# Peptides against a protein of PDB entry 6TME: the designs that were tried, part 304

Target 1, 324 residues: chain A of PDB entry 6TME
Amino acid sequence: NRLKRAYIALQAWKKAFYSDPFNTAANWVGPDVCSYKGVFCAPALDDPSVLVVAGIDLNHADIAGYLPPELGLLTDVALFHVNSNRFCGVIPKSLSKLTLMYEFDVSNNRFVGPFPTVALSWPSLKFLDIRYNDFEGKLPPEIFDKDLDAIFLNNNRFESTIPETIGKSTASVVTFAHNKFSGCIPKTIGQMKNLNEIVFIGNNLSGCLPNEIGSLNNVTVFDASSNGFVGSLPSTLSGLANVEQMDFSYNKFTGFVTDNICKLPKLSNFTFSYNFFNGEAQSCVPGSSQEKQFDDTSNCLQNRPNQKSAKECLPVVSRPVDCS
Target 2, 324 residues: chain A of PDB entry 6TME as posed
Amino acid sequence: NRLKRAYIALQAWKKAFYSDPFNTAANWVGPDVCSYKGVFCAPALDDPSVLVVAGIDLNHADIFGYLPPELGLLTDVALFHVNSNRFCGVIPKSLSKLTLMYEFDVSNNRFVGPFPTVALSWPSLKFLDIRYNDFEGKLPPEIFDKDLDAIFLNNNRFESTIPETIGKSTASVVTFAHNKFSGCIPKTIGQMKNLNEIVFIGNNLSGCLPNEIGSLNNVTVFDASSNGFVGSLPSTLSGLANVEQMDFSYNKFTGFVTDNICKLPKLSNFTFSYNFFNGEAQSCVPGSSQEKQFDDTSNCLQNRPNQKSAKECLPVVSRPVDCS

## One batch from the design tools (peptide; made by RFdiffusion4, then SolubleMPNN)

Design b2_p28_5_s3 (from b2_p28_5, 17 letters changed)
Fold by OpenDDE base, seed 5:
Structure b2_p28_5_s3 (fold): chain B 324 residues (1-324), chain A 28 residues (1-28)
Amino acid sequence: as target 1 above (324 residues)
Amino acid sequence: SEEEEKKDEELAKKIIDELRKKRLEELA
């Protein structure tokens, strides 16, 4: 009996709650699990005459607790949303039994441990949101082999390099922001054929930007700010025909910001402040366009306001990194 | 500056939240 299994799972979960300030689980009593607040039933895919628990939505419930292994009994769940709670511990391996998982959102919680590899076991997963937690360690390369539409990893404790398998991803949105990723952006990034938005903000990434970024024709948002990137901006960035928002601020870039970049046809906002650029085209100057917004603050530019001192600029500008 | 970094963080958060919302609408 599927509903009986669901009852066992949900009662075990209720027992695992330390705090339920909104009394969300107050009505989690009795065998009629489909009446439980935040529990949604639907006809089973294999038998429309059978009702099963198909979704969980406990978003914004501020519940403190953990996920018990009995949740693995919810084998018909396709949507699991527990956003903005205070759940702690690890994601149970028993969730591998939820083979219909389509959307998994555990963002804004207190989860710890390595990347939840159980997510890799779900064959139909399309949406993964694990942002704003305390996940740590390496990102498994296999994550990008999944046919995901969106991957939200930001605001965690992930370390190591970004896997080269990123080029295999079919996701339209990927966020790496506010982790501890290091190393270079893989050259395979140019193979992300469906990519619209990618965010690298606030990591320990370094090296030169790969030329292959210019192959991302569908990208509308590219943010690589607050890292340790060096060298000049790739000339191939002129290929970003659809980019609207571009941010390279708070890095260690050098060289000249060219017309070909600043005149991109869809460019609305381009921020390259807090670097060591020593020149910019007239088209890059803030206020030069009514349609585009630029920020060149705190660089090594001549005849521009709010620039770095010569003392600060000289050691970096005099030793430019050759990315060739 | 630290203040600008915080602003960037807030902006990033807003963008991510908007994307999440759009995704949910697509699935509905």
Scores: peptide ipSAE 0.019, ipTM 0.397, DockQ to the pose 0.122
Fold by OpenDDE base, seed 3:
Structure b2_p28_5_s3 (fold): chain B 324 residues (1-324), chain A 28 residues (1-28)
Amino acid sequence: as target 1 above (324 residues)
Amino acid sequence: SEEEEKKDEELAKKIIDELRKKRLEELA
């Protein structure tokens, strides 16, 4: 009996709660699991006459606890949302039995350990949100082989390089922000055909930006701020026909910010502050446009306010990194 | 930026809604 298995799982989970401030699980009593707060039932795919637990939504419940292995008994769950709680520990490997998993949101919790590789075992997964946790280690390259619509990894402890398989991703939104990623952005990034938003904020990424970024025709948000990128901005950035928000601030970029970038047709905000740019086109000057906002603060620009001193600029500007 | 993050969040919500709807239809 599927509901019986669900009952076992949910009772085990309730027992794994250390704190339930809103008494979310107060009604988690008895075999009628479909009446449980945050538990949603639907007809089974293989037998419409059978009711099964298809979804869990405990978002914003502030529950402290862990995910017990018995959750693997929830084999019919397609939606698992436990956002904004205080769950700790690791994601149980037993969740591999949840082969119908479609949306997995464990964001804003206290999870630790390596990337939850169990997520890679779900053939139908479309949405993965593990942001605002303490996951660590390498990002498995296989994550980008999956047909995910969104991948949220930000605010964790992931390290190492971004896998080259990123180009295989069909995701519209990918966030790497506020991790410990290092190395260069893979050249394969330009192959992300469905990408709308990508965020690299606050990592240890370095090297030159790959020219292939300019192939991201559908990207509306590109944020590479607060890293260690060097060299000039790729001229191919002129190909970002749909970019609205672009941020390269707090890096070590040099060279000239060109008209071709600042005149991008959909560009709304372009921040390139806190770099070592030694020139900018007139179209890049803050206040030059009513429709676009620019920030050129703390560069090596002549005749602009709030720039770095010549003493600070000279060592960097005089030795530009050749990205060609 | 916070603004970009907000936009990402909004887009994410839309995606989630679409996915949820699709899955619910599949389960129905």
Scores: peptide ipSAE 0.017, ipTM 0.395, DockQ to the pose 0.513; fails the geometry check
Fold by OpenDDE base, seed 4:
Structure b2_p28_5_s3 (fold): chain B 324 residues (1-324), chain A 28 residues (1-28)
Amino acid sequence: as target 1 above (324 residues)
Amino acid sequence: SEEEEKKDEELAKKIIDELRKKRLEELA
């Protein structure tokens, strides 16, 4: 009996709760699991006459506890949303049995350990949100081989380089922000055909920006701020026909910010502050446009306010990194 | 088969949509 298995799983989970401030699991009593708060049932895909647990929604329940291996008995679950809790430990490998997993959201918890590789075993997964946890180690390259719509990795402890397989991703939204990623952005990034939003904020990324970024025709948000990028902005950025929000602030960029970037047709906000740019086109000057907002603060620009001193600029500007 | 997998995926999506609807009704 599928509901009997679900009962075993849910009771094991209840037992794994250390704190339930809102008494969410207070009614988790008896075999009628479909009446449990946060548990949602639907007809089984293989037999519409059979009711199964198809979804879990415990978002914002502030529950402290861990995920026991018995959760692997919830084999019919396609929706698993438990964000904004205080769950700790690791994601159980037994969840590999949940082959119908479509949306997995464990964001804003206290999970630790390596990337939950069990997520790679779900063939139908479209939404993966593991942000705001303490996951660590390397990002498995295989994550980008999956047909995901959204990948949220931000605010974790991931290290190492961004996999070159990123170009294979079909995701429209990918966040790397606030991790410890290092190295260069892979040149394969330009192959992300469905990409709308990508965020690299607050990592240890370095090197030159790849020219292939200019191939991201569908990108509306590109944020590479708070890293260690060097060199000039690629001229190919003129290809970002749909970019609305662009941020390169808090890096070590040099060179000239050109018209072809600042005159992008959909550009609304472009922040390139806190770099070492030594020139900008008139179209890049804050206030030059009513429809576009620019920030050129703390660069090496002449005749602009709030710039770095010549003493700070000269050592960097005089030794530009050649990205060619 | 690939075709069967696609059908199952579509059915799963429908179920998820129904679950979302129910959740929204509870919040209303």
Scores: peptide ipSAE 0.029, ipTM 0.621, DockQ to the pose 0.037; fails the geometry check
Fold by OpenDDE base, seed 2:
Order: sequence, then structure tokens, then C-alpha cells
Structure b2_p28_5_s3 (fold): chain B 324 residues (1-324), chain A 28 residues (1-28)
Amino acid sequence: as target 1 above (324 residues)
Amino acid sequence: SEEEEKKDEELAKKIIDELRKKRLEELA
């Protein structure tokens, strides 16, 4: 009976294909769904003697089409990977019936609409990848209440502020890059106890960086480039004992880049170019270390090459933003 | 029961791991 439901779902999906350039669904014929390309079966959790569809992997199939509501009949699916296709439309609400969902990857498609809230209904979800789509609107705060290992949101059309609930996240990797997020980074960011990598690249974020960033002891990658951040770098950044890659380029930062940041023990790359910094410690100068790479291009630094003109610097440097 | 739920979770993890392995083999 479960495989019959799966058959109905998969045949409905095949009918929803507009283009299948690699003929991925060519063998999707007959009741033996476990033999279908990209379909993986396993023993059911409630009855090991029953075989069910437990996984879908259609990655890199370049399939054009949509996700029909009949996919909700795949109630035993724990892995759903359909990245690098040309699926369009919205994520069906009927997928709420897939209560065993563990990994959901719909990245690099043409999905539209608001954040797929159906993902929030899955109690066991650990991996969410919706990057490289056309999702828009606000990010639901509840996303960070989920016990996710990774959250990939980059390259979409998300707007509004980053929810304060971010501090509740147990994810090791979070990407916000290339969206339309605005406002400040929440102070609660420092509570992300398992965070290793966080990327804010290419948004409309602004304000001062919160001091609480310095509490991210396990972070190895911190990229806040291409935003509208202002003020000085927090002195608490000296607490980033494990940071290897740090990028603050293409912002409106001012002030002095200090030794305590540039001498971080595991720092390998630190880019702070295209800002309005008016001073840097000797340890921050490109070429000062063989083990570390720095970029101080296009700031307001004295006696350094490729800096902004005094005319461009003066209006900004003379009016520093107080982040206290 | 809580114990049954834990067992089910462990079984689910094993199944997922097996599926991951199959996926890797297919991609290789």
C-alpha cells in the first residue's frame, strides 16, 4: 500500500516534468518504484518487513517542472535532494505529511514565493538548503528554533531584518548572503554556541556590529562584506580564538584596526578593504606576516597605497559613528 | 514511550546513513 502511494506520487511528478534532458525519469515505469532512478527504498521504521521510499535524489538532473501536491503521499521520505534543476512554483503544503524529513535540499532551482513554512512543520529536520532560488519576503523567526545543523538561505530575495531568535540556533553553518536583509545584526548572535561559519555578504545590513560577536568562540569563518555597517570594529573581536577567515570589506567602517584583531591566533585571511578606516596597527599591514594575508585597500590610511582621497575621507572620518 | 521514540530515532539515523552511502556510490 505504501509503495502504491509512492507510485501515484512519482507518476504525478513525472507528469509535472516539462523537460527531462537527461531522461532521468525514463525508467519511471511500472509499480517497482524502488528501481526508479533517483528513488531509494529502505525498510519502514514501524515495520522492517515493509519496503518504503525513504529518499529522493535528483540532483543535477536539469529537470524543468513543478512539485505536484501528490508528493505528499511520499510519507516515508527522510531525504529529499533535488538541487540543480529547473523546478518552478512553490513548495507544496502537502509535504507537511513527510514527518520523517531529515534533509531537504531544493537549492539551485526556480522556486518562488515566501519562505516555505512547511519546512518548519518537520520535527526531525536537520539540514535545510533553499539557496539559489527566488524565495522572498520575511524570514520566519521560527527557523532558528529548529534543531538544524546547517541553514542555507543565500542567493534569494529575502527582505526585512534578521530575527532575534538567531541566538537560539544550534547550526554550525548559516548563510544569509546575497539577499535583501536590512537592519542590525541582533545582539543575540553571541548565543550561537555551535556556530562555525556565518556569511552576511551582499545585503543591506547596517548599524554597528554587536559586541556579542566576540562570544563566538568556535567560529572559523565570519564574512560581513558588502553591507552598510558603520562605526568601529568591536574590541571584543579579540575573543574570536578560532577565526580563520574574516571579511569586513565594502562597508562604511571607521576608526582604527587594532593589534588584538590582527594577531588572532588562527587568523589566516583578514580583509577590511573598501571602508573608511583611518588607522591600522603594524600587525595589520599587508605583507607584515608570512602566515596571514591582509587587505587594507581603499581606506583612509596614511602612508599606504591605493587609499581614498582626503576629499572622500574627510566627511566620513570627521563624523565617526559612536557605537557605545 | 520515550524509549521507543529513541529507538525509532536511532533506526531512522541508520537508514539515513545507508541512503547517504548509496548516494555517494551513485555519484562516484
Scores: peptide ipSAE 0.022, ipTM 0.559, DockQ to the pose 0.034

Design b2_p28_5_s4 (from b2_p28_5, 16 letters changed)
Fold by OpenDDE base, seed 4:
Structure b2_p28_5_s4 (fold): chain B 324 residues (1-324), chain A 28 residues (1-28)
Amino acid sequence: as target 1 above (324 residues)
Amino acid sequence: SKEELEEDEKLAKKIIDKLQAERAKELA
């Protein structure tokens, strides 16, 4: 009996709660698991006459505890949303049995350890949110082989380089922000055909921006701020026909910010502050447009307010990095 | 509906992330 297995799993999970401040699991009593708060039943896909546990929603329950291995008995679960809790430990490998997993949200918890590779075993996964945890180590390249719509990795402890497989991703939204990623952005990034939003904020990324970024025709948000990028902005950025929000602030960029970038047709906000740019086109000057917002603060620009001193600029500007 | 709640939550998360990113920039 599928509901009996679900009962075992849910009772094991209840026992794994250290704190349930809102008494969310107070009604988790008896065999009628479909009446449990945060448990949602639906007809099974393989047999519509059979009722199964299809979803879990414990979002914002502030529950402290861990995920026990018995959760692997919830084999019919397609939606697993447990964000904004205080769950700790690791994601159980037994969840590999949840082959219908469609949306997995464990964000804003206290999970630790390496990337939960069990997520790679789910063939139908479309949404992965593991942000605001303490996951660490390398990002598995295989994550981008998944047909995901969204990949939220931000605010973790991931390190090493971004996999070259990123170009295989079909995701529209990807966040890397506030991790420890290093190295260059892979040139394969330009192959992300469905990408709308990508965020690299607050990592240890370096090197030159790849020219292939200009191939991201559907991107509306591109934020690479607070990294260690060097060199000039690629001229190919003129190809970002749909970009609305672009941020390159808090890097080590040099060179000239061109008209071709600042006149992008959909550009609403372009922040390139806190770099070492030594020139900008008139179209890039803050206040030059009513439709666009620019920030050129703390660069090496002449005749602009709030710029770096000559002493700060000269050593960097005089030794530009060749990205060719 | 459940789907509407999920979408609202996703939106809320995006907003929070944006706010946090903005705050981080202000502190940098």
Scores: peptide ipSAE 0.020, ipTM 0.469, DockQ to the pose 0.034
Fold by OpenDDE base, seed 5:
Structure b2_p28_5_s4 (fold): chain B 324 residues (1-324), chain A 28 residues (1-28)
Amino acid sequence: as target 1 above (324 residues)
Amino acid sequence: SKEELEEDEKLAKKIIDKLQAERAKELA
């Protein structure tokens, strides 16, 4: 019965293909769905004597098409990987029936519409990758209430502010890069107890960086480049004991880049170029360390190469934003 | 510059892709 339902679902999906350049679904014929390319069967969790479709892997198949509602019949699927295809349309609400969903990767496709809220219905979801699509609108705050290990949202069309619930996230990796997020980074960010990597690159984020970023003791990668951040770097950044890669480039930061930041013990790369910094400690100067790489290009620094003109600097540096 | 921004975007993509690959190995 379960494999029959899977057969119906997979045949409906095959019919929803507009193009299959590698003939991935060429062998999707007959009732033996476990022999289908990209379909993986395993013993059912409730009955080890019964085989069920437990996983889909169509990564890099360049398939054009859409996800039909009949995919909701794949109720035993825990792994759904369709990365790097040309699937379009929306994620079907019928996927709410896939209660065993553990890893969901629809990245690098042509999906549109709002955030796929069906992902919030999966109680056991640990990995969510929806990056490199055309999802739009607001990010639902409930996404951070889920016990996810990784959240990949980058390269979409998400708008509005980042939810304050971000502090509830247990994810080690979160990407917001290349969206249209606006507003400030929530102060609750410091409560992300498992965070290792966070990327904000290429959004419309603004305001001052919250001091609470310094509480992210386990973060190894922090990239906030290509935004509209203002003010000075928080002094609390000296608390980032494990940061290796840090990027604040292409913002509107002002003030002094301190010794305490540039001497972070595990720091390997620190880029703060294309801002309006008016001073830096000697430890921040490119070439000052053999173990660390710095970039101070295009700031308002004195006696440094490749800086902004006085005409460009004066109107910004003379009116620093007070973040207190 | 626009060109520098494009290069940074490409670099960011590579980094993010690498992070995904590493995370996938950890979850497997």
Scores: peptide ipSAE 0.014, ipTM 0.457, DockQ to the pose 0.106; fails the geometry check
Fold by OpenDDE base, seed 1:
Structure b2_p28_5_s4 (fold): chain B 324 residues (1-324), chain A 28 residues (1-28)
Amino acid sequence: as target 1 above (324 residues)
Amino acid sequence: SKEELEEDEKLAKKIIDKLQAERAKELA
């Protein structure tokens, strides 16, 4: 009996709760699991006459606890949303049995350990949100081989380089923000054919921006702020025909910010503050446009307010990095 | 500055949260 298995799983989970401030699991009593708060039943895909647990939604329940292995008995679950809780520990490998997993959101918890590779075992996964946890180590390259629509990895402890397989991703949104990623952005990034939003903010990324970024014709948000990027902005950025929000602030960029970037047709906000740019086109000057917002603060620009001192600029500007 | 960085982080968080909400609606 599929509901009996679900009952076992859910009761095991209830026992794994250390704190339930809103008494979310108060009605998790008895065999009628479909009446449980946050548990949603639907007809099974293989047999419409059979009712199964198809979804879990415990978002914003502030539950402290862990995910017990018995959750692997929830084999019919396609939607698993448990964000904004205080769940700790690791994602159980037993969840590999949840072959129908479509949306997996464990964001804003206290999960630890390496990337939950069990997510790679789900053939139908479309949405992965593991942000605001304490996941660590390398990002598996295989994550980008999956047909995901969105990948949220921000605010974790991931390190090492971004896999070159990123170019294989079909995701429209990818967030790397506030991790410990290092190295260069892979040149394969330009192959992300469905990319709309990508965020690299607050990592240890370095090197030159790849020219291939300019191939991201559908990108609307590109944030690479608070990293260690060097060199000039690629001239190919003129190809970002749909970019609305662009942020390169708090890096070590040098060179000239050109008209072809600042005059991008959909550009609404462009922040390039806290770098070492030594020139900007008139179109890049804050206040030059009513339709566009710019921030050129704390660069090496002449005749602009709030710039770095010559003493700070000279050592960097005099040694431009060749990104060619 | 640290204050500016904090503001940027808050803004980034807001953007990310918005993106999540939008994408979740599209997937639902």
Scores: peptide ipSAE 0.013, ipTM 0.464, DockQ to the pose 0.110; fails the geometry check
Fold by OpenDDE base, seed 2:
Structure b2_p28_5_s4 (fold): chain B 324 residues (1-324), chain A 28 residues (1-28)
Amino acid sequence: as target 1 above (324 residues)
Amino acid sequence: SKEELEEDEKLAKKIIDKLQAERAKELA
């Protein structure tokens, strides 16, 4: 009996709660699991006459505890939302049995360990949110082989390079922000055909931006701020026909911010502050447009306010990185 | 500066949260 298995799983989970401030699991009593708060039942896909647990939503319950292996008995769950709790430990490998998993949101918790590779085992997964945890180590390249619509990885402890497989991703949104990713952005990034929003904020990324970024014609948000990028902005950025928000602030970029970038047709906000740019086109000057907002603060620009001193600029500007 | 970075981090968080909310609606 599928509901009996669900009962076992949910009771095991209740026992794994250390704290339930809102008494969310107070009604988790008896075999009628479909009446449980945060548990949603639906007809099974394989047999519409059978009712199964299809979803869990415990978002914002502030529950402290862990995910017990018995959760693997919830084999019919397609939606698993436990956002903004205090769950700790690791994601159980037993969740590999949840083959219908469609949306997995464990964000804003206290999960630790490596990337939850169990997420790679779910053939129908479309939404993955593991942000605001303490996941660490390498990002598995296989994550981008998944047909995910959204990948939220931000605010973790991920290290190493961004996998070259990123170009295989069909995701419209990907966040890498506030991790410890290092190395260059892979050139394969230009192959992300469905990409609308990508965020690299606050990593240890370095090197030159790949020219292939300019191939991201559907991107509306591109944020690479707070990294160690060097060299000039690629001229191919003129290809970002739909970019609305672009941020390159807090890097080590040099060279000239060109007119073709600042005149991007849908550009609303372009921040390139806190770099070592030594020139900008007139179209890039803050206040030059009513439709576009620019920030050129703390660069090496002449005749602009709030720039770095010559002492700070000279060592960097005099030794530009050749990205060719 | 550290303070500026902290402000940027706060802004980034807001942006990311917004993105999640928007995408969640699209996927629902």
Scores: peptide ipSAE 0.014, ipTM 0.444, DockQ to the pose 0.100; fails the geometry check

